# Ledger of designs, part 34: peptides against a protein of PDB entry 5YCA

Target 1, 132 residues: chain A of PDB entry 5YCA
Amino acid sequence: RSLPAERNPLYKDDTLDHTPLIPKCRAQVIEFPDGPATFVRLKCTNPESKVPHFLMRMAKDSSISATSMFRSAFPKATQEEEDLEMRWIRDNLNPIEDKRVAGLWVPPADALALAKDYSMTPFINALLEASS

## One batch from the design tools (peptide)

Design b1_p26_1 (made by RFdiffusion4)
Fold by OpenDDE base, seed 2:
Structure b1_p26_1 (fold): chain B 132 residues (1-132), chain A 26 residues (1-26)
Amino acid sequence: as target 1 above (132 residues)
Amino acid sequence: SIHLDHVPGEPVSLETLAAAFAEADE
């Protein structure tokens, strides 16, 4: 597959220690028609553009929004590029489409695989380790 | 907890969820 050419400079180093990012994560209860669900979020601000994106984890099953990862990693990606990547994820990983929240959500192992591809490993590790 | 602007039977968009998070951070 082909990933977008330009990546968020926030993710220039995939080898950084994730520990400092853990306390930056925030748990949030969201009310849905079928009941509450807790999400853990990490605000990731592009240091160049100053545009923030939230990485998101469902607390209950640790599913992580692959769509949000992609959008954060590739701020200049086209819709076609996103669609292509989401199709790849469907074909190669184990995503779920939750009825409550849009996008593709992937289990921790898949999230870490994507994180490696997107150079986001510290951020995903932090998101997974954060308390809910 | 946060109540989102949600259309029944349709998943909340990531944009809506993100906006709610942003508001909660203020």
Scores: peptide ipSAE 0.726, ipTM 0.945, DockQ to the pose 0.955
Fold by OpenDDE base, seed 3:
Structure b1_p26_1 (fold): chain B 132 residues (1-132), chain A 26 residues (1-26)
Amino acid sequence: as target 1 above (132 residues)
Amino acid sequence: SIHLDHVPGEPVSLETLAAAFAEADE
């Protein structure tokens, strides 16, 4: 597959220690029509544009928003590029389309596979280890 | 907890969820 040409400079080094990021994660209860759900989020700010994106985890089953990962990693990606990657994820990983929240959500192992592709491993490790 | 502003019966967009997180952080 082809990923977008420009990547968020925040993710220049995939080998950094993730532990300093753990306390930066925050848990939030969100009310939905069918009941409450807890999300864990990590604010990731592009050091050049200063635009923040949130990485997101469902606390209950540890699913990670692959769509949010992609958008954070590739801030100049077109909708067509996003659609292409989401199709690849559907065909090659094990995503869930949740009825409450949009986008593709993937289990931890798949999230870490994507993190390697997007150079986001420290951030996803921190998000997975954070308390809810 | 947060109640999101969205259309009932539709999944909440990631943009809406992110906006709620941003507001909660302020």
Scores: peptide ipSAE 0.726, ipTM 0.945, DockQ to the pose 0.926
Fold by OpenDDE base, seed 4:
Structure b1_p26_1 (fold): chain B 132 residues (1-132), chain A 26 residues (1-26)
Amino acid sequence: as target 1 above (132 residues)
Amino acid sequence: SIHLDHVPGEPVSLETLAAAFAEADE
């Protein structure tokens, strides 16, 4: 597969210690028609554009939004590039399409695999370790 | 907790969810 050419400079170093990011995560209860669900989020701001994105985890099963990861990692990606990557994820990983929230959601192991590809490992580790 | 306004029977968009998070952080 081909990933977009330009990556968010926030993710220039995949080897950083993730522990300082853990307390920056926040839990939030969201009400849905079928009942409440808790999400853990991490605000990630592009240091050049100053545009923030949220990385998101479902607290119950630790599923992480692959779509949000992609959008954060590749801020200039086209819709076609996103669609291509989401198709790759469907074909190669184990995503779920949640009935409550859009996008592809992947289990922790898949999220870490994507994090390696996107150079986001510290951020995903922090998101996974944060309390809900 | 936060109640999101969305189209019934349709998943909430990631943009809507992110906007709610941003508002909660203010």
Scores: peptide ipSAE 0.725, ipTM 0.944, DockQ to the pose 0.950
Fold by OpenDDE base, seed 1:
Structure b1_p26_1 (fold): chain B 132 residues (1-132), chain A 26 residues (1-26)
Amino acid sequence: as target 1 above (132 residues)
Amino acid sequence: SIHLDHVPGEPVSLETLAAAFAEADE
């Protein structure tokens, strides 16, 4: 597959220690029509543009938003590029389409695989280790 | 907890969820 050419400079070093990011994660209860659900979020700000994106984990099954990962990693990606990557994820990983929240959500192992591709490993490790 | 502003019966957009998180950070 082909990933977008420009990547968020926040993710230029995939070897950084993830532990300082853990306390930056926050748990949040969200009310849905069928009941509450807890999410863990990590605010990731592009150091050049100063535009923030949230990485997101569902507390119940530790599913992580692959769509949010992609949007954070590739802030200048077109909708077509996003669609192509989401199709690749459907074909090669084990995504879930949740009825409550849009986008593709992937289990921890798949999230870490994507993190390696997007150079986001420290951030996904922190998100997975954070308490809910 | 946060109550989201969305159309009943359809998934909440990631943009809406992110906006709620941003508001909670204030």
Scores: peptide ipSAE 0.726, ipTM 0.944, DockQ to the pose 0.935

Design b1_p26_1_s1 (made by RFdiffusion4, then SolubleMPNN; from b1_p26_1, 11 letters changed)
Fold by OpenDDE base, seed 2:
Structure b1_p26_1_s1 (fold): chain B 132 residues (1-132), chain A 26 residues (1-26)
Amino acid sequence: as target 1 above (132 residues)
Amino acid sequence: PIVLPHTPGEPVSLDQLEAAFEASEE
């Protein structure tokens, strides 16, 4: 697969300590037709464009939105590039298409694999360690 | 808790969820 050429400069260093990001995570209960679900979110703001995106984890099973990861990592990606990556994820990882929230949701191990590819490991580590 | 407008049987979009998160910070 080929990832978009331009990456969010927020993710310039994949080796940074993740612990300072943990307190920036927030747990949020969302009401759905079939009941409440808790999400843990991390607001990630592109330091150049100032455009924020939220990384998201389902508290119950620790599934993380791969789609949100991609959108945050590659702010100038085309829809075709996103679709291509999502297809790759479907073919190579173990995503879940949740009936409550759109996009592909992946288990922690897959999220960390993607994080390495997208250079956002500290952010995903923080998201996974944050309390719900 | 946040209550999101929804179409029964259809997932909410990530954009919608992000908007709700952003609004909750105000």
Scores: peptide ipSAE 0.699, ipTM 0.934, DockQ to the pose 0.932
Fold by OpenDDE base, seed 5:
Structure b1_p26_1_s1 (fold): chain B 132 residues (1-132), chain A 26 residues (1-26)
Amino acid sequence: as target 1 above (132 residues)
Amino acid sequence: PIVLPHTPGEPVSLDQLEAAFEASEE
């Protein structure tokens, strides 16, 4: 697969300690027609553009939005590049298409695999470890 | 809790969800 050329400079170092990011995560209850669901979110701001994106985890099953990971990692990606990556995820990982929230959601192990590819390991570790 | 305007059975977009998260931090 071909990932976008430009990556968010926030993720320049995949080896950083994740623990300082844990307190930055926040739990949020969202009400849906079938009931409330809690999400754990981490605001990630591109240090160059100052544009924020949220990484997000479903608290109940720890599924993480792969689509949000991609959009945060590759802020200049085209829709075609996103579609290509989402297809790759469908073919190679174990994504879930949730009826409540759009995009592909992946289990923790798959999220960490993507994090390695996107150089986001500290952020995903923090997101997974944060309490809901 | 945050209530998002959406049709039953239809997923909310990630843009909607992010916007709600951002608004909640202001």
Scores: peptide ipSAE 0.699, ipTM 0.935, DockQ to the pose 0.878
Fold by OpenDDE base, seed 3:
Structure b1_p26_1_s1 (fold): chain B 132 residues (1-132), chain A 26 residues (1-26)
Amino acid sequence: as target 1 above (132 residues)
Amino acid sequence: PIVLPHTPGEPVSLDQLEAAFEASEE
C-alpha cells in the first residue's frame, strides 16, 4: 500500500516513553439511542498547524478508531488516500464497523500494528493503558 | 454525558464526535 507522503510532525519519534501521555487521556460517556457508551480519548495537536485530532478507544472492548488514527497521522491526506488505506485494513486486519460511530474500529493488536506504520506507538500505548 | 444530535439508527460521523469532545473541554 501507499501511505500519504506527509505525516503529522507530532509523530516524528515512535520510540518515546508513552507513560506521560496516560494522564492526558479522558473518559467520556456518550448517549446513543440504544444506551450509553464510554469512550477514552486523547487530544493530539499538530505542533505545526495547531489543528487537534482525537484518538479514541471504546471502553467496552478496547477497540480503537483506525480512521481517526489515519486522519491524525496524515492531516493532508485526500479522501481517496483514506479510502485506499481503509480498504487495506479491511483486507489485512480485523476491523469492525460500529452502528453508533462511523469509521473502522480495530482491536488493540491491530491498532498497535497500525501505530507502528503511522509512527504513533506511544500514543496508542497510552490510550490502551488509560482507565475508563 | 454528551448527547449528540443525530438521526436514530445512523452512525455519528467522527467529525461530529470530535466536535463534541472539543466543545466539552471549553
Scores: peptide ipSAE 0.698, ipTM 0.934, DockQ to the pose 0.858
Fold by OpenDDE base, seed 1:
Structure b1_p26_1_s1 (fold): chain B 132 residues (1-132), chain A 26 residues (1-26)
Amino acid sequence: as target 1 above (132 residues)
Amino acid sequence: PIVLPHTPGEPVSLDQLEAAFEASEE
C-alpha cells in the first residue's frame, strides 16, 4: 500500500527507548450510555507545528485507535488517503468498529504492526505498557 | 469521569474525544 509522503517529525526515530513515555500516559474514565469505559491516552505533539494528537487505548481489551495513529503520523494526509489506509486495515488486520467511539480499533499485535509502518513503535509500546 | 454529549446510537468522534482529553489535562 501507499502511505502519505509526509510524516510527523515526532516519529523520525522508531528505535528510541519507549520507557520514558510510559509515565506520560494518562488513564481517563469516559461515561457512555452503556456505562463507563477507561481509556489510556498519550499526548503526542508535532514538534514543528505544535499541534497535538492523542494516541489512545481502550483499557479493557487493549484495543488501540488505528485511526488516531494514522492522523498523528500523517498530519497532511487527505481524507482519501485515510480512507484508503482504513480499507487496507480492514482487509489485512483485525480491526473492530466500536459503537461508542468512531474509527478503527485494533488489537495490540496489529497496533504494533501499524506502529512499525508509521515509525511509532516507542509510542505504541509505551501506550500498551501504561497502567489504567 | 468525563461525560460526553452524544446522540443515542451515534459513536463519539475522535475529535470530540481528543478535545475532552485536552480539556481534562492537569
Scores: peptide ipSAE 0.699, ipTM 0.935, DockQ to the pose 0.896

Design b1_p26_1_s2 (made by RFdiffusion4, then SolubleMPNN; from b1_p26_1, 10 letters changed)
Fold by OpenDDE base, seed 3:
Structure b1_p26_1_s2 (fold): chain B 132 residues (1-132), chain A 26 residues (1-26)
Amino acid sequence: as target 1 above (132 residues)
Amino acid sequence: PIKLPWVEGEPVSLEQLEAAFAESEK
């Protein structure tokens, strides 16, 4: 597969300690017509553009939005590049398409695999360890 | 809690969810 050329400078170092990021995570209850669901979110701001993205985990099954990871990691990605990566995820990992929220959601192990590819390991570790 | 606009049988977009998160921080 081919990942976009430019990556969010927030993720320049994949080896940083994740523990300082844990208290920055926030649990949020979202009410849907079929009932409430809790998400854990982490605000990630591109230090150059100052544009924020949210990484997010479903509290119930710990699924993480792979689509949100991709969009945060690659701020200048085209729709075609996103589609290509989502197809790769569908073919090689174990994504879930949730009826409540769009995009591909992946289990923790898959999220960490993607995090390594996107240089986001500290952020995903923090997101997974945060309380809900 | 935040209530999102939701169409039955159709998932909420990630953009909508992010917008809700952003608004909740104000």
Scores: peptide ipSAE 0.693, ipTM 0.939, DockQ to the pose 0.873
Fold by OpenDDE base, seed 2:
Structure b1_p26_1_s2 (fold): chain B 132 residues (1-132), chain A 26 residues (1-26)
Amino acid sequence: as target 1 above (132 residues)
Amino acid sequence: PIKLPWVEGEPVSLEQLEAAFAESEK
């Protein structure tokens, strides 16, 4: 598959220690029609554009928003590029489509696989280890 | 807790959820 050419410079080094990012994560209860659900979120700001984006995990089953990962990693990606990647995820990983929140959500192992591809490993490790 | 606007039977968009997160940090 082909990923977008330009990546968020926040993710320039995939080998950094993730532990300093853990306390930057925040748990948030969201109310849905069928009841409350807790999400863990990590604010990720592009150091060049200063535009923030949130990575997010469902606390209960540790599913990570692959769509949000992609959007954070590739700020200049086209909709077509996103659609292509989401199709790849559907075909090669184990995503779920949650009835409460849009996008593709993937289990931890898949999230870490994507993180490696997107050079986001420290951020996803932190998101997964953060308390809810 | 954050209460998001929703339409019955439709998932909340990621944009909406992210906006709520941003608002909660003010």
Scores: peptide ipSAE 0.692, ipTM 0.938, DockQ to the pose 0.923
Fold by OpenDDE base, seed 5:
Structure b1_p26_1_s2 (fold): chain B 132 residues (1-132), chain A 26 residues (1-26)
Amino acid sequence: as target 1 above (132 residues)
Amino acid sequence: PIKLPWVEGEPVSLEQLEAAFAESEK
């Protein structure tokens, strides 16, 4: 598949130690009409644009938002490029479309596969290891 | 906790969730 040409410079080095990122993660309880759900989030700021994005994990099943990963990794991607990648994820990985929160959510193994493709491995490792 | 409204079969957007996270940092 093809990915957008320009990537967030925050993710220029996929080999960095993830340990320093763990304390940067935060847990947040969100109350929905059918009950509360805990999310673990990691604020990721693009060093050029200074625009922050949140990577996010559902505490209950450790699912990671693939859509948020894509948007953080490729800040100049078009809607068409996002749609194409989401279709690829549906066809090749094991995403879930949660009825509470939009986007595609993928299990940890799939998240790490995407992280390798997007050069986000340290960030996803930290997000998965953080407590909820 | 932060309350987010939603309708059955209609998930809240990622933008809404990110806004909630940003608000929680204040």
Scores: peptide ipSAE 0.693, ipTM 0.939, DockQ to the pose 0.830
Fold by OpenDDE base, seed 4:
Structure b1_p26_1_s2 (fold): chain B 132 residues (1-132), chain A 26 residues (1-26)
Amino acid sequence: as target 1 above (132 residues)
Amino acid sequence: PIKLPWVEGEPVSLEQLEAAFAESEK
């Protein structure tokens, strides 16, 4: 696969300590017609554009939005590039398509694999360790 | 808790969910 050429400068260093990011995560209850669900979110601001993006985890099963990861990592990606990556994820990982929220959601192990590819490891580690 | 607009048979978009998160921080 071919990932977009330009990456969010927030993710320039994949080796940073993730622990300072843990308290920045927030749990949020969302009410759906099917019932309430808790999400853990982490606000990630591009230091150049100052545009924020939220990484997000379903608290119950720890599924993480791969789509949101991609969009945060590659802010200038085209829809075609996103579609290509989502197809790769579908073919190579174990994503689910949740009936409540759009995009591909992946289990923790897959999220960490993507985090390595996107240089987002500290952020995903923090998101996974945060309480709900 | 936050209630999101919902269309039967359709998942809430990531954009809508993200907007809700942004609003919750105010």
Scores: peptide ipSAE 0.693, ipTM 0.938, DockQ to the pose 0.941

Design b1_p26_1_s3 (made by RFdiffusion4, then SolubleMPNN; from b1_p26_1, 13 letters changed)
Fold by OpenDDE base, seed 5:
Structure b1_p26_1_s3 (fold): chain B 132 residues (1-132), chain A 26 residues (1-26)
Amino acid sequence: as target 1 above (132 residues)
Amino acid sequence: PIKLAHTPGKPVSLDELEEAFAASEQ
């Protein structure tokens, strides 16, 4: 597959210690028609553009938004590039299409695999370890 | 908790969810 050329400089070093990011995660309850659901979110600001994106985990089953990971990692990606990557995820990983929130959601192991590809390992580790 | 204006049975977009998170920043 072909990932976008420009990556968010926030993710320049995939080897950093994730523990300082854990306290930066926040739990948020969202009300849906079928009841409340808690998400753990991590605000990730591009140091160059100053544009923030949120990484997010469903607290209950630890599913992580692969779509949000992609959008954070590749801020200049086209819709076509996103669609291509989402197709790759469908074909190679174990995504879930949730009825409450759009995008592809992947289990922790798949999220970490994507994190390696996107150079986001510390951020995903922190997101997974944070309490809800 | 955040209550989003959404149609029952229709997923909330990630943009809408992110906007809600941004609005609730601590």
Scores: peptide ipSAE 0.669, ipTM 0.924, DockQ to the pose 0.843
Fold by OpenDDE base, seed 4:
Structure b1_p26_1_s3 (fold): chain B 132 residues (1-132), chain A 26 residues (1-26)
Amino acid sequence: as target 1 above (132 residues)
Amino acid sequence: PIKLAHTPGKPVSLDELEEAFAASEQ
């Protein structure tokens, strides 16, 4: 597969210690028609554009939004590039499509695999370790 | 808790969820 050429400079170093990011995560209850669900979120701001994105985990099963990861990692990606990556995820990982929230959601192991590809490992580790 | 508008048979968009998260920040 081919990933977009330009990556969010926030993710320039995949080897950073993730522990300082853990307390920056926040739990949030969202009410849906079928009941409440808790999400853990981490605000990630592009240091150049100053545009924030939220990485997000479902507290119940620890699924992480792969789509949000991609959008945060590749801020200038086209819709075609996103679609291509989402198809790759469907073909190679174990995503789920949640009826409540759009995008592809992946289990922790898959999220960490994507994090390595996107150079986001510290951020995903923090998101997974944060309390809900 | 935050309540989001819902269209029957359609999931909430990630953009809408992000907006809700942003609005919840102090």
Scores: peptide ipSAE 0.670, ipTM 0.923, DockQ to the pose 0.901
Fold by OpenDDE base, seed 3:
Structure b1_p26_1_s3 (fold): chain B 132 residues (1-132), chain A 26 residues (1-26)
Amino acid sequence: as target 1 above (132 residues)
Amino acid sequence: PIKLAHTPGKPVSLDELEEAFAASEQ
């Protein structure tokens, strides 16, 4: 597959210690028509553009939004590039589509595989370790 | 908790959810 050429400079170093990011995570309850659901979120601000994105985990099954990871990692990606990557994820990983929130959600192991590809391992490790 | 104004049975977009998260921090 072909990932977008320009990556968020926030993710320039994939080897950083993730532990300082854990207390930056926040649990948030969202009310849906079929009941409440808790999400753990991590605010990630692009140091160049100053535009924030949120990485997010569903507390119930620890699934992580792959779509949000992609959008955070590649801020100038086209819709076509996103669609291509989402198709790759469907073909090669184990994503689910949740009826409450759009995008592809992947289990922890898949999230870490994507994190390596997107150079954002510390952020995903922190998101997975944070309590809900 | 946050209650989003959306159509029942229709998934909330990631943009909408992100906006809600941002608003909750203000």
Scores: peptide ipSAE 0.669, ipTM 0.923, DockQ to the pose 0.871
Fold by OpenDDE base, seed 2:
Structure b1_p26_1_s3 (fold): chain B 132 residues (1-132), chain A 26 residues (1-26)
Amino acid sequence: as target 1 above (132 residues)
Amino acid sequence: PIKLAHTPGKPVSLDELEEAFAASEQ
């Protein structure tokens, strides 16, 4: 697969300590027709564009939105590039399509694999370690 | 808790969820 050429400069260093990001995570209960669900979110702001995106984890099973990861990592990606990556994820990882929230949700191990590819390991580690 | 508009049988979009998160920021 080929990833978009331009990456969010927020993710310039994949080796940074994730600990400072943990307290920036927030737990949020969302009410759905079939009941409440808790999400843990991390606001990630592109330092150049100042546009924020939220990384998201389902508290119950620790699934992380791969789609949101991609969108945050690659702010100038085309829809075709996103579709290509999502197809790759479907073919190579173990995503779940949740009935409540759109996009592909992946288990922690897959999220960390993607994080390495997208250079956002500290952010995903923080998201996974944050309390719900 | 945040209550989102929901169409039965259709997941809420990530954009909508992000908007809700943004609106709930303290």
Scores: peptide ipSAE 0.670, ipTM 0.923, DockQ to the pose 0.915

Design b1_p26_1_s4 (made by RFdiffusion4, then SolubleMPNN; from b1_p26_1, 12 letters changed)
Fold by OpenDDE base, seed 2:
Structure b1_p26_1_s4 (fold): chain B 132 residues (1-132), chain A 26 residues (1-26)
Amino acid sequence: as target 1 above (132 residues)
Amino acid sequence: PIKLPWTPGEPVSLDQLEEAFAKSEE
């Protein structure tokens, strides 16, 4: 598959220690019609554009928003490029479409596979290890 | 906790959720 050409410079080094990012994660309870759910989020700001995006995990089953990962990693991606990647994820990984929140949510192993592709492994490791 | 606007049969968009997270930090 082909990924967008330009990547968020925040993710220039995939080999950095993730532990300093763990305390930057925040747990947040969201109230839905069917009840509350806790999400763990990590604010990721593009150091050049200064535009922030949030990576996010469902606390209970550790599902990670692959869509949010993509949007954070590739800030100049077109909708077509996003759609292409989401289709690839559907075909090659194990995504879940949650009834409460849109986008594709993937289990930890799949999230880490994507993180490697997007060069954001430290951020996903931190998100997965953070408490809820 | 944050309460998000919800439409029956439709999931909350990621944009909505992200906006809620952003506002919660203010």
Scores: peptide ipSAE 0.687, ipTM 0.936, DockQ to the pose 0.928
Fold by OpenDDE base, seed 4:
Structure b1_p26_1_s4 (fold): chain B 132 residues (1-132), chain A 26 residues (1-26)
Amino acid sequence: as target 1 above (132 residues)
Amino acid sequence: PIKLPWTPGEPVSLDQLEEAFAKSEE
């Protein structure tokens, strides 16, 4: 597959220690018609554009939004590029389409695989280790 | 807790969820 050419400069170094990011994660309860659900989120701000995106994990099953990862990693990606990547994820990983929240949600192992591809490993490690 | 607008048979968008997260920090 072909990923977008421009990547968020926040993710320039995939080898950084993730420990400092853990306390930056926050648990948030969201109320849905069928009941509450807890999400763990991490605010990721592009250091150049100053535009933030939130990485997010479902606390219950540790599923992580692959779509949000992609959007954060590739801020200038077109909808076509996103669609292409989401199709790749469907074909090669184990995503879940949640009825409550849109996008593709992937289990921790898949999230870490994507993190490696997107150079987001420290951020996903922190998100997975954070308390809910 | 945050309550989001909901459309029957339709999941909440990621943009909507992100907006809620942003507001929760204020």
Scores: peptide ipSAE 0.687, ipTM 0.936, DockQ to the pose 0.948
Fold by OpenDDE base, seed 5:
Structure b1_p26_1_s4 (fold): chain B 132 residues (1-132), chain A 26 residues (1-26)
Amino acid sequence: as target 1 above (132 residues)
Amino acid sequence: PIKLPWTPGEPVSLDQLEEAFAKSEE
C-alpha cells in the first residue's frame, strides 16, 4: 500500500516510553439516543502546525479509531489517500463500522499493528492503558 | 456528558466527535 509521504512530526520516534502519556488521556461520556458510551481520548498536537487531533478508544470493547489514527499521522493526506488506506485496512485487518460513530474502528492488536506502520506506538499503548 | 444526535444507520462523524472533545477541554 501507499502511505502519504509526510508524517506528523509528533511521531518521529516510535521507541519512546509511553507511560508519561497515560495521565494525559481523558475519559468522556457521550450521550446517544440509545444510551451513553464512554470514550477515552488523547489530544495529539502537531508541534509544527499546532493543530490538534484526538486519538480515541471505545471503553466498551477497547476498539480504536483507525481513521483518527490515520488523520493524525498524515495531516496532509488527501481524501483519496485516506480511502486507499481504509480499503487496505478492510482487506487486511479486522475493522468494524460502528453504528454510532463513523470511520473504521479496530481491536487493540490491529491498532498496534497500524501504530507500528504510522510510528505511533507510544501513543496507542498509552491510550490502551488509560482508565475509562 | 456531551449529547450527540444519531439515527440508526447514520453514525455521527469523527469531526463532530472530535469537536465535542475539544469543547470539553474549555
Scores: peptide ipSAE 0.688, ipTM 0.937, DockQ to the pose 0.815
Fold by OpenDDE base, seed 3:
Structure b1_p26_1_s4 (fold): chain B 132 residues (1-132), chain A 26 residues (1-26)
Amino acid sequence: as target 1 above (132 residues)
Amino acid sequence: PIKLPWTPGEPVSLDQLEEAFAKSEE
């Protein structure tokens, strides 16, 4: 696979302490026609462009949006690059496609594997440890 | 709680969900 060349400068250091990020996470109930679902979200703002993206976890099974991770990590990625990475995830990890929210959702272990690849480990650790 | 527009049989987009999160912070 080929990851995009430019990465969000927010993720320049993968070794940072994640604990200060935990209280920045927020639980949010989303109402769907088939019932409510709780998501834990973390607002991640690109320090250069000032464009925010949200990392997100399903509270029920702790699945993390891999697609959102990718979009946050690679702000200038093309659709083709995203599609390529999503195919790689589908072939090499254990993603699920949720009927309520689009994109690929991966279990915690897979999310941490991706976080290492995207240099965003502190943010995913915080997201996983936050209360729902 | 936030209610998102939903089409039967189709998941909401991540863009829609992010927009909802952004609005909830205003």
Scores: peptide ipSAE 0.687, ipTM 0.937, DockQ to the pose 0.883

